# Ledger of designs, part 142: peptides against a protein of PDB entry 7PB4

Target 1, 105 residues: chain A of PDB entry 7PB4
Amino acid sequence: KMLNIKEYKEKLLSTLGEFLEDHFPLPDRSVKKKKKNIQESSVNLITLHEMLEILINRLFDVPHDPYVKISDSFWPPYVELLLRNGIALRHPEDPTRIRLEAFHQ
Target 2, 218 residues: chain B of PDB entry 7PB4
Amino acid sequence: DALQMAVGYFEKGPIKASQNKDKTLEKHLKTVENVAWKNGLASEEIDILLNIALSGKFGNAVNTRILKCMIPATVISEDSVVKAVSWLCVGKCSGSTKVLFYRWLVAMFDFIDRKEQINLLYGFFFASLQDDALCPYVCHLLYLLTKKENVKPFRVRKLLDLQAKMGMQPHLQALLSLYKFFAPALISVSLPVRKKIYFKNSENLWKTALLAVKQRNR

## One batch from the design tools (peptide; made by RFdiffusion4, then SolubleMPNN)

Design b2_p11_3_s1 (from b2_p11_3, 3 letters changed)
Fold by OpenDDE base, seed 3:
Structure b2_p11_3_s1 (fold): chain B 105 residues (1-105), chain C 218 residues (1-218), chain A 11 residues (1-11)
Amino acid sequence: as target 1 above (105 residues)
Amino acid sequence: as target 2 above (218 residues)
Amino acid sequence: LRLMIEELVQL
C-alpha cells in the first residue's frame, strides 16, 4: 500500500512536471552579453515545478507557517498564475509571502 | 538630444511628485509623444519606456500616455514584450493599462522582430481569457499566436465553457474556428461557418502611426 | 493544473 502511494505520487509529480514544462516554460533569456554595465542581477529564475515543490515542502515542513517569501528567482507570471488559479494565497499582512492553498475538502 | 533627455528622465527621474516636477514631466512626455508619432521610437527606447509604463513608477495617466506612444521606428524586441508581460503580472498597473497593453500588442504584433519567446507565453495569455475586460483582445492575440501544438483538449474545454458562460462572442468564435481547423476531432460542436473573422479593431488608436511605420520600412 | 496539484497535496 505505502509503496503504491509513493509510486503514484512520483508518477503524478512527473506528469505535472511534463505538463508545466510544455505549457508554462521559462522564457529563454538569450542575454546577448553586449557591453553596457547594467548590473542586471543575473537572478536565475526557477521553474514553475521548482516553485511548487518549494510551496509543497513548506506546507509539510512548517504547517503552522506555510508561507514562502517571494524571491527574485520567482518569475512574476508564475506567481500570478498560481494566485489567479487559487493554487496559492498571499499572506494577508505581507504581500511578499505566499502559501499553497489548503485544499481542505 | 531632447528624446534622450526625456527617456533618461523617465528612467532615472524622481518618483516623488512635486508641482514643479509636473511641468518637467509634461515637457518630457510631450517630447516622447512628438517623436513617437512623427518618426517612431527605436527598439531600445521602447524597451525602456514600455517597462516604465507597466512598472507602476508613475501614475495611471502618465503610464497610459507612455503606452499609447510605444510606436516603433522599425521593430519591437520580443524581449521587451516578455519583460512587459512580467510587469503586468506584478499587479502595479491598472486594469485599463492591461487592456491597453493587449490592444497595443495586437496592433504592433507584425512589428515584433521574433515570436519564439512570445509563443512560450501562450499559456499565460490563455489564462487571461477569464478576465471579461481582456477576453476580446486576448482572443485576438491567441488567434495570431495559435499553432497546432497549442490546441489541447483542456484548452478546448475551457473555450467551450467560456462560450457557455459568455455566449457566442465573435472573438471567441474566431478562436474556436482556428482550433477546429488545427484539431477538428477535439471540437465536435458545429461552429457556424463564419466566412469573416471579426475582432474588435484594436489598431484604431494607432492606425495613422502604423501606416507611417509601414511606409518607412518599405 | 489545479486538479493535479489538489491531488498531489491530498496524497
Scores: peptide ipSAE 0.147, ipTM 0.834, DockQ to the pose 0.339
Fold by OpenDDE base, seed 2:
Structure b2_p11_3_s1 (fold): chain B 105 residues (1-105), chain C 218 residues (1-218), chain A 11 residues (1-11)
Amino acid sequence: as target 1 above (105 residues)
Amino acid sequence: as target 2 above (218 residues)
Amino acid sequence: LRLMIEELVQL
């Protein structure tokens, strides 16, 4: 039973990953390294899959404070996608923190 | 150059010590407006100013005026559009600015140098269809972007759900007709045979400017 | 997307 749940979860995560890669890929940052000294901090953006994994893990690991701080690795369109679709919520007092929506009805 | 000074002012921000901050801002804004409407802006100038207009660095009135004068001399970089979409999602711009951006994006679509990266944003644009204020303009944008590969069962369902909620809107019907063209098996519903696709093109703020750009680039 | 995430969270 538990093995079947883990395998099913892994299959769902994989299927979700494929769906997210197909429909919500990261834009190819042609970081044209224009030579000028502006340290455009090459902030590595994470995938939507990785972002969701972080949110899911936080909900399970710390259910009493399920909020994740939005880092510079969080691509704003992904954050907006999650918030707009009711998949994530902003912290009421700290707009820099988001949680996965508790679909627990 | 007066334009370079104006762009530099918006990029670097106002120097703290100027007693006449508003007068200086208005001077630089008028400089950008005059050059943009007369000659168009270089792709680099659009890149800078578009990000400024969407970043929330200035007030909504200033941002609106900047965005209204994002008229290319030749081309707009797709990278500028990708960055702009990111700024829209940060939530520092008004709803009216978002609407204006999508109107701008539709109006300027043919002047964007490449479409590959913009096509990757298809899912994000599609997700914006649920915003009633954006929906007409997003439908028009999606009508320009949609390829056969984008027509998926879940997107068809979402469009039909939107139609059930909003009624048979001309812009939704136009997009659904395109979806039916690419994937007739996914849309069993008889769409009214509209001989003419009507998007809200009557409100193209840039019509005269775009004609001038096309004439200069011939 | 939401349905897939809901299913993942319920597991």
Scores: peptide ipSAE 0.144, ipTM 0.839, DockQ to the pose 0.342
Fold by OpenDDE base, seed 4:
Structure b2_p11_3_s1 (fold): chain B 105 residues (1-105), chain C 218 residues (1-218), chain A 11 residues (1-11)
Amino acid sequence: as target 1 above (105 residues)
Amino acid sequence: as target 2 above (218 residues)
Amino acid sequence: LRLMIEELVQL
């Protein structure tokens, strides 16, 4: 039983990863390094899969404060996608913090 | 150059010491408007000013005027559009600014230098169909972007659900007809063959400017 | 997408 749950979880995560890569990829910042001083801060954007993993892990590790601070690595379209689909919620007092929605309540 | 000074003012922000902040802002805004409507703007100027208009740095009235004068001399960089979509998601701009941006994006679509990165945003534009104010303009944008590979069963279901909720809207019908053209097996519903595609953005705010741009680039 | 995530969180 436990082995089947782990294998099923891995299969779901893999299928989710493929779906997210196909339909919500990061734009290729073909920022040709032409030296113009646009401080486009070379902030490494994380994938939507990595963002979801952070949110899931926070919910399990710290269930009493399941909120994650939005960093510069969080691409704004991904944050908006999670919020619009009811996958994530903003903290009521701090709009810079989001949580995974508790689907089990 | 007066234009460079105006762009620099919007980029760097107002110098604290001017008692006449509103007159200075209006002077620079009029400079940008005059050059944009007469000659168009360079891709670099559009990159700077478009991001400023969507960042929430200035008030809604200023942002609206900037967006209305985002007229290219030749091309718009796709990178400017990608950055602009990011700013729309930060939520510092008004709903009216978002609508104006999508109207602008549809109007200027042919002047965008490349479409590869914009096509990667297809899923995000599709998610914006749920916004009733954006839906007509997003349908028009998706009508321009949609390829066969974008027509998936889950997107067909979402469009049919939206049509069930909103009724047979002309802009939804146009997009569904395109989906049926690419993937007839996914759409079992008989769609009325409308001879005329109707999108709300038929009255283009930039009609005269676009004609002038096309004449200069011939 | 939501259903897939809901199923993942339930495991």
Scores: peptide ipSAE 0.141, ipTM 0.836, DockQ to the pose 0.358
Fold by OpenDDE base, seed 5:
Structure b2_p11_3_s1 (fold): chain B 105 residues (1-105), chain C 218 residues (1-218), chain A 11 residues (1-11)
Amino acid sequence: as target 1 above (105 residues)
Amino acid sequence: as target 2 above (218 residues)
Amino acid sequence: LRLMIEELVQL
């Protein structure tokens, strides 16, 4: 039973990953390294899959404070997508923190 | 030149020491407006000013005026549009600025140099259909972007649900008709044969400027 | 997308 749940979770995560890559890919940063010294902080943007994994893991690991701080690696369109679809919620007092919605209510 | 000084002012921000900050701002804004409407702006100038208009660095009145004068001399960089969409999602701009941006994006669509990255944003634009203020303009944008590969069962369901909620809107019917053209098996509903596609005239704000741009680039 | 995430959180 437990093995089947783990395998099923891995399969769902894989299928979700494929769906997210197909429909919500990161824009190709054609970082034309034009050498001008503007420290465009080459903040490596994480995938929507990675963002969801962070949110899911936080919900399971720290259920009493399931909020994740929005970092510069969080692409704003992904944050907006999650919030707009009711997948994530902003912290009521700190708009820089988001949590996964508890779908069990 | 005066334009470079104006762009530099918006990019770097107001120098602290000017007693007449509002007069300086208005002077530079008028400079940008005058050049944009007469000659258009270079792609680099649009890249800078578009991001400023959407970043929330200035007030809504200033941002609206900047966005209204985002008229290309030749082309708009696709990268500028991708960055602009990111700024829209940060939520530092007003709802009216978001509407104006989508109107601008539709009006300027043909002047964008490439479409590959914009096509990757299809899912994000589609998610914005839920916003009643944006929906007419997003439908028009999606009508321009939609290819056969974008027509998926889940998107068809969402469009039909949206139609059930808001009724048979002309802009939604136009998009559904295109979806039915690409994937007739996914849309069992008989759509009224509308001979005339009706979108809101988003281009009306720039009609004269767009004609001038097309004449200069012929 | 929401349904897929709901299924993942329920596991």
Scores: peptide ipSAE 0.141, ipTM 0.839, DockQ to the pose 0.362

Design b2_p11_3_s2 (from b2_p11_3, 4 letters changed)
Fold by OpenDDE base, seed 3:
Structure b2_p11_3_s2 (fold): chain B 105 residues (1-105), chain C 218 residues (1-218), chain A 11 residues (1-11)
Amino acid sequence: as target 1 above (105 residues)
Amino acid sequence: as target 2 above (218 residues)
Amino acid sequence: LRLMIKELVEL
């Protein structure tokens, strides 16, 4: 029973990963290396899959404060996608923090 | 030159409105408007000003005026469009600015240098179809972007559900007809054979400017 | 997407 649940979870995560990669990929930053000192902070953007993993892990690890701080690695379209689809919620007092939606029906 | 000074003001200029700052703002805005409508803007100038218009640095009236003068001399960088879409998602711009952006994006679509990265944004544009104010313009954009690989069963279902909710809208019918062309097996519903595709004329705001750009690039 | 995530969280 437990092994079947773990295998099913891994299969579901894999299918989710493939779906996210196919339909919501990160834009390729053509970093043209050349000219001036604009400190465009070379912040590495994380995938939508990685963002969801962070949110899920936070919900399990700290269920009483399941909020994650939005970092510069969080691509704004992904944040908006999660919020708009009711997958994530903003903290009521701190708009820089988001949590996974409690799917408690 | 006067344009570089104006662009530099918008990039680095003070955020705090004071009365004497309004005259300076208006002067620089008029400079950008005059050059944009007469000659078009360089890709670098559009990159800077488009991001400013969507960042929420200035008020809605200023942002609207900047966005209306995002007329290319030659091309628009795809990277500028990707960055602009990111700013739209930050939520610091008004609903009217979002509508104007999609109208601009449709109107200027042929002047964007590449489409590969914009095509990766397909899912995000598709998610904006549920916004009634954006839907007509997003359908037009998706009509321009849609490839066979984008036509998936879940997107077909969403479009049919949207049609059930909104009725047989011309822009939605146009997109559904394209979906049926790429994947006839996914759309069992008999779509009325529309010989003509009708979208809202998004380019009307830039009609004269677009003609001038096409003449300069011949 | 929402359904898939819901299923993952409920597991």
Scores: peptide ipSAE 0.141, ipTM 0.820, DockQ to the pose 0.338
Fold by OpenDDE base, seed 5:
Structure b2_p11_3_s2 (fold): chain B 105 residues (1-105), chain C 218 residues (1-218), chain A 11 residues (1-11)
Amino acid sequence: as target 1 above (105 residues)
Amino acid sequence: as target 2 above (218 residues)
Amino acid sequence: LRLMIKELVEL
């Protein structure tokens, strides 16, 4: 029974990953390294899959404070996508923190 | 030149010491407006100013005026559009600025140098259909972007649900007709054969400027 | 997407 749940979770995560890659890919930063010193902080943007994994893990690991701080690696369109679709919620007092929605209500 | 000084002012921000900040701002804004409407702006100038208009660095009135004068001399960089979409999602711009941006994006669509990265944003634009203020313009944008590979069962369901909510809107019917063209098996509903596709005239704000740009680049 | 995430969280 437990093995089947792990395998099913892995399969769901894989299927989700494929769906997210197909429909919500990161734009290719053609970082034309034009050498001009504008510190465009080459913040490596994480995938939507990675963002969801962070949110899911936080919900399981710290259920009493399931909020994740939005970092510079969080692509704003992904944050907006999650919020607009009711997948994530902003912290009521701190707009820099988001949590996964508790789908059990 | 005067344009470079104006762009530099918006990029670097107001120098603290000027007693007449508003007069200086207005002077530089008028400089950008005058050049944009007469000659158009270079792709680099649009890249800088478009991001400024959407970043929330200035007030809504200033941002609106900057965005209205984002008229290309030749082309708009696709990268500028991708960055702009990111700024829209940060939530530092007004709803009216978002509407104006989508109107601008539709109006300037043919002047964007490449479409590959914009096509990757299809899912994000599609998600914006839920915003009643944006929906007419997003439908028009999606009508321009939609390829056969974008027509998926879940998107068809979302469009039909949206039609059930808001009724048979001309812009939504136009997009659904395109979806039916690419994937007739996914849309069992008989769509009225509209001989005329009707979108809101998003281009009206720039009609004269766009004609001038097309004439200069011929 | 929401349904897929719901299924993942319920696991």
Scores: peptide ipSAE 0.124, ipTM 0.790, DockQ to the pose 0.360
Fold by OpenDDE base, seed 2:
Structure b2_p11_3_s2 (fold): chain B 105 residues (1-105), chain C 218 residues (1-218), chain A 11 residues (1-11)
Amino acid sequence: as target 1 above (105 residues)
Amino acid sequence: as target 2 above (218 residues)
Amino acid sequence: LRLMIKELVEL
């Protein structure tokens, strides 16, 4: 039983990853390194899949404080997508923190 | 050049020591407005100023004025649009600025040099359909962007749900008709055959400027 | 997407 749940979880995560890659890809930052000093923060953006993994893991690891701080690696369109679709919620007092929506209610 | 000084002012921000910050800001803003409406702006100038207008660096009134003068001399860089969409999602801009941006994006769509990266943002634009203020302009944008590969069952469902909520809106019907064209099997509902696609005239703010740009690039 | 995430969280 536990093995089947793990395999099913892995399959769902894989399917989710494929879905997100196909439908919500990051824009290709083909940064041709022309040296102009615009502080485009060279922050590596994480995938929507990685963002969801962070949120899911936080919910499981710290269920009493399931909020994740939005870092510069969080692409703002992804954050907005999660919030607008009711996948994530902002912390009521701290707009820099988001959690997965409690789907069990 | 006066324009370069104006762009540099917006990029670097106001020098703290100027006693007359508002007069200096207004002078530079008028310089940008004057050049943009007469000649259009270079792609690099639009890149800088569009990013500034959406970053929340300045107040809403200034951002609105900058965005209204984002008129190209020739082309707009696709990268500038991608950056702009990123800023829209940070939430530092007003709802009115978001509406103005989508109106601008539709009006200037033909002047964007490439569409490949903008097409990758299709899902994010589609997610904005549920905003009642944005919906008419987002439908128009999606009508311009939609390819066969974008027409998925879940998006069809979302559009039908929106139609059930909002009724038979002309902009929504236009988008649904395009979806039915690409994937007739996904849309079982009979759509009224509209002979004319009708979107809100988003380009009205720039109509004269767009005519001038098209004349210069001929 | 929401349904897929719901299924993942319910596991």
Scores: peptide ipSAE 0.091, ipTM 0.527, DockQ to the pose 0.362
Fold by OpenDDE base, seed 1:
Order: sequence, then structure tokens, then C-alpha cells
Structure b2_p11_3_s2 (fold): chain B 105 residues (1-105), chain C 218 residues (1-218), chain A 11 residues (1-11)
Amino acid sequence: as target 1 above (105 residues)
Amino acid sequence: as target 2 above (218 residues)
Amino acid sequence: LRLMIKELVEL
């Protein structure tokens, strides 16, 4: 039973990953290395899939504090997408933290 | 030149020591406005100023004035638009600024050098249809962006749900008609045969400027 | 997307 659930979860995550890559890909940053001093923060953006994995894992690992701190790797459009669709919620006191919405309705 | 000084002021921010901060800001803003409406702005100037207008670095009145003068001399960089969409999602800009940005994006769409990366943002724009204030302009943008590959069953359902909620809006009908053109099997609903597609005239704010840009680039 | 995530969380 537990093995089947894990395999099913992995399959769902994989299918979700494919869906997200097809419909919500990261824009290609034209990292044209023009040398000038604008601190274009070379922060590697994570995929929406990876962002969701982080949120899901946090919910399972730390259910009493399921919030993840928004890092510079979190592309703002993805954060907004999750919030607007009721997939994620901001922490009421700390807007830099988000959690996966508890779909326990 | 005066424009470079003005752009540099907005980029670097006000030097702390100026007693006349508001007068200096107004001077530089007027410089940008005057050049933009007369000659248009270079792609690099638009890149800088567009991001500033959406970053929340300045007040809403200043941001609105900057956005209104984002008129290209020749082209707008696609990268500037992608960055702008990112800033729009940070939530430091007002709702009115968001509406103005989408109006600008529709009005300036033909002046954007490339569309490949903007097309990748299709899903994000589609998600913004839920905002009642943005919906008319987002429908127009999506009408310009939509390819056959974007027409999916789940998006059709969302558009029909929006139509059920908002009624038969002309902008929504225009988008649905395009969806039906690309994927007739996904839309069983009889759409009224409208000979003319009607979107809100987003271009009205820039009509004179756009005519001038088109004339200079002929 | 929400449905897929709901299914994942209910697992």
C-alpha cells in the first residue's frame, strides 16, 4: 500500500511537471553577459514544478509550520499564479512566506 | 544630454542632499515626457523606465506618468516586457498601474521586437482573466497571442465559466471566436456571428504618438 | 492544476 502511494505520487508529480513545462515554462533569460555593473542577480530561477515540490514537501514534513520562505529563486509570476488560483497562501503576518493551501475542504 | 540625466535620476534615485526633491523629479519627468512624445524613447531607455514604473520605487502618480510616456522610437525589447510582467506580479504597483500596463502592452504590441518569450507567458496572461479590471485588456492581448497550441480544453472551460459569470462580453466573445477557429471541436456553443471584433480602444492614449512612430519608421 | 495538486495533497 505505501509503495503504491509513493509510486502514484511520483507519477502525479511527473505528469504535473510535464504539464507545467508545457504551459508555464520559464522565459529564457537572455543572459547576454554584457559586463556592465548592473547586479543582474545571477539567481537561478526554479521551475514551477520545483516550487510546488518544495511547497508539498514542506506541508508533509512540517505540517504545523508549512510555510516556505520566498527566495530570489522564486519567479514572481509563479508565486502570483499559485496565490491567485488558491494553490498557495501567504503567511498572514509575513508576506515573504507562503504555504500550500490545505485542500481539506 | 538632458534625457540621459533624467533616466539616470530615475535609475539611481534621488540624491539625498537635494532640498528640492520634488522640483528635480518633476523636471526630469517632464524631460522624459517631452522626448518620448516628440521622438520616442530608445529600447534601452524603455527597459530602464518601464521597470522603474512597475517596481514601486516611486509613487503611483509618477509611475503612471512614466508608463504613459513609454513610447518607442523604433522597437521595444521583448526582455523589457518579460521583466515588466515579473515586476507586475511583485504586487508593489497599484491596480490602475496594472491596467495601464496591459493597455500599453496591447497598444505597443506591434513594436515589440520578438514575441517568442511573450508567447511563453500565455498561461500567466490567461490566469489574469479572473481580474475583472484586467479582463478586457487581457482578452485583447490573448487574441493577439493565441496560437492553435494554446487552445486547450481546460482553457475553453475557463472561458465558458467566465462567460457564465460575466455574461456575453464583446472581448470574451472575440477570444472565444478565435478559440473556435483553432479548435472547433472544443466549442460546441453557437457563437453569434459578429462581423467585427470589438475590443476597448486601448490605443486611444497613444494614438497620436503611435501614428508619429509609424510615420518615422516608414 | 488545482485539481492535480489537491489529489497530490490528499495522498
Scores: peptide ipSAE 0.115, ipTM 0.777, DockQ to the pose 0.318

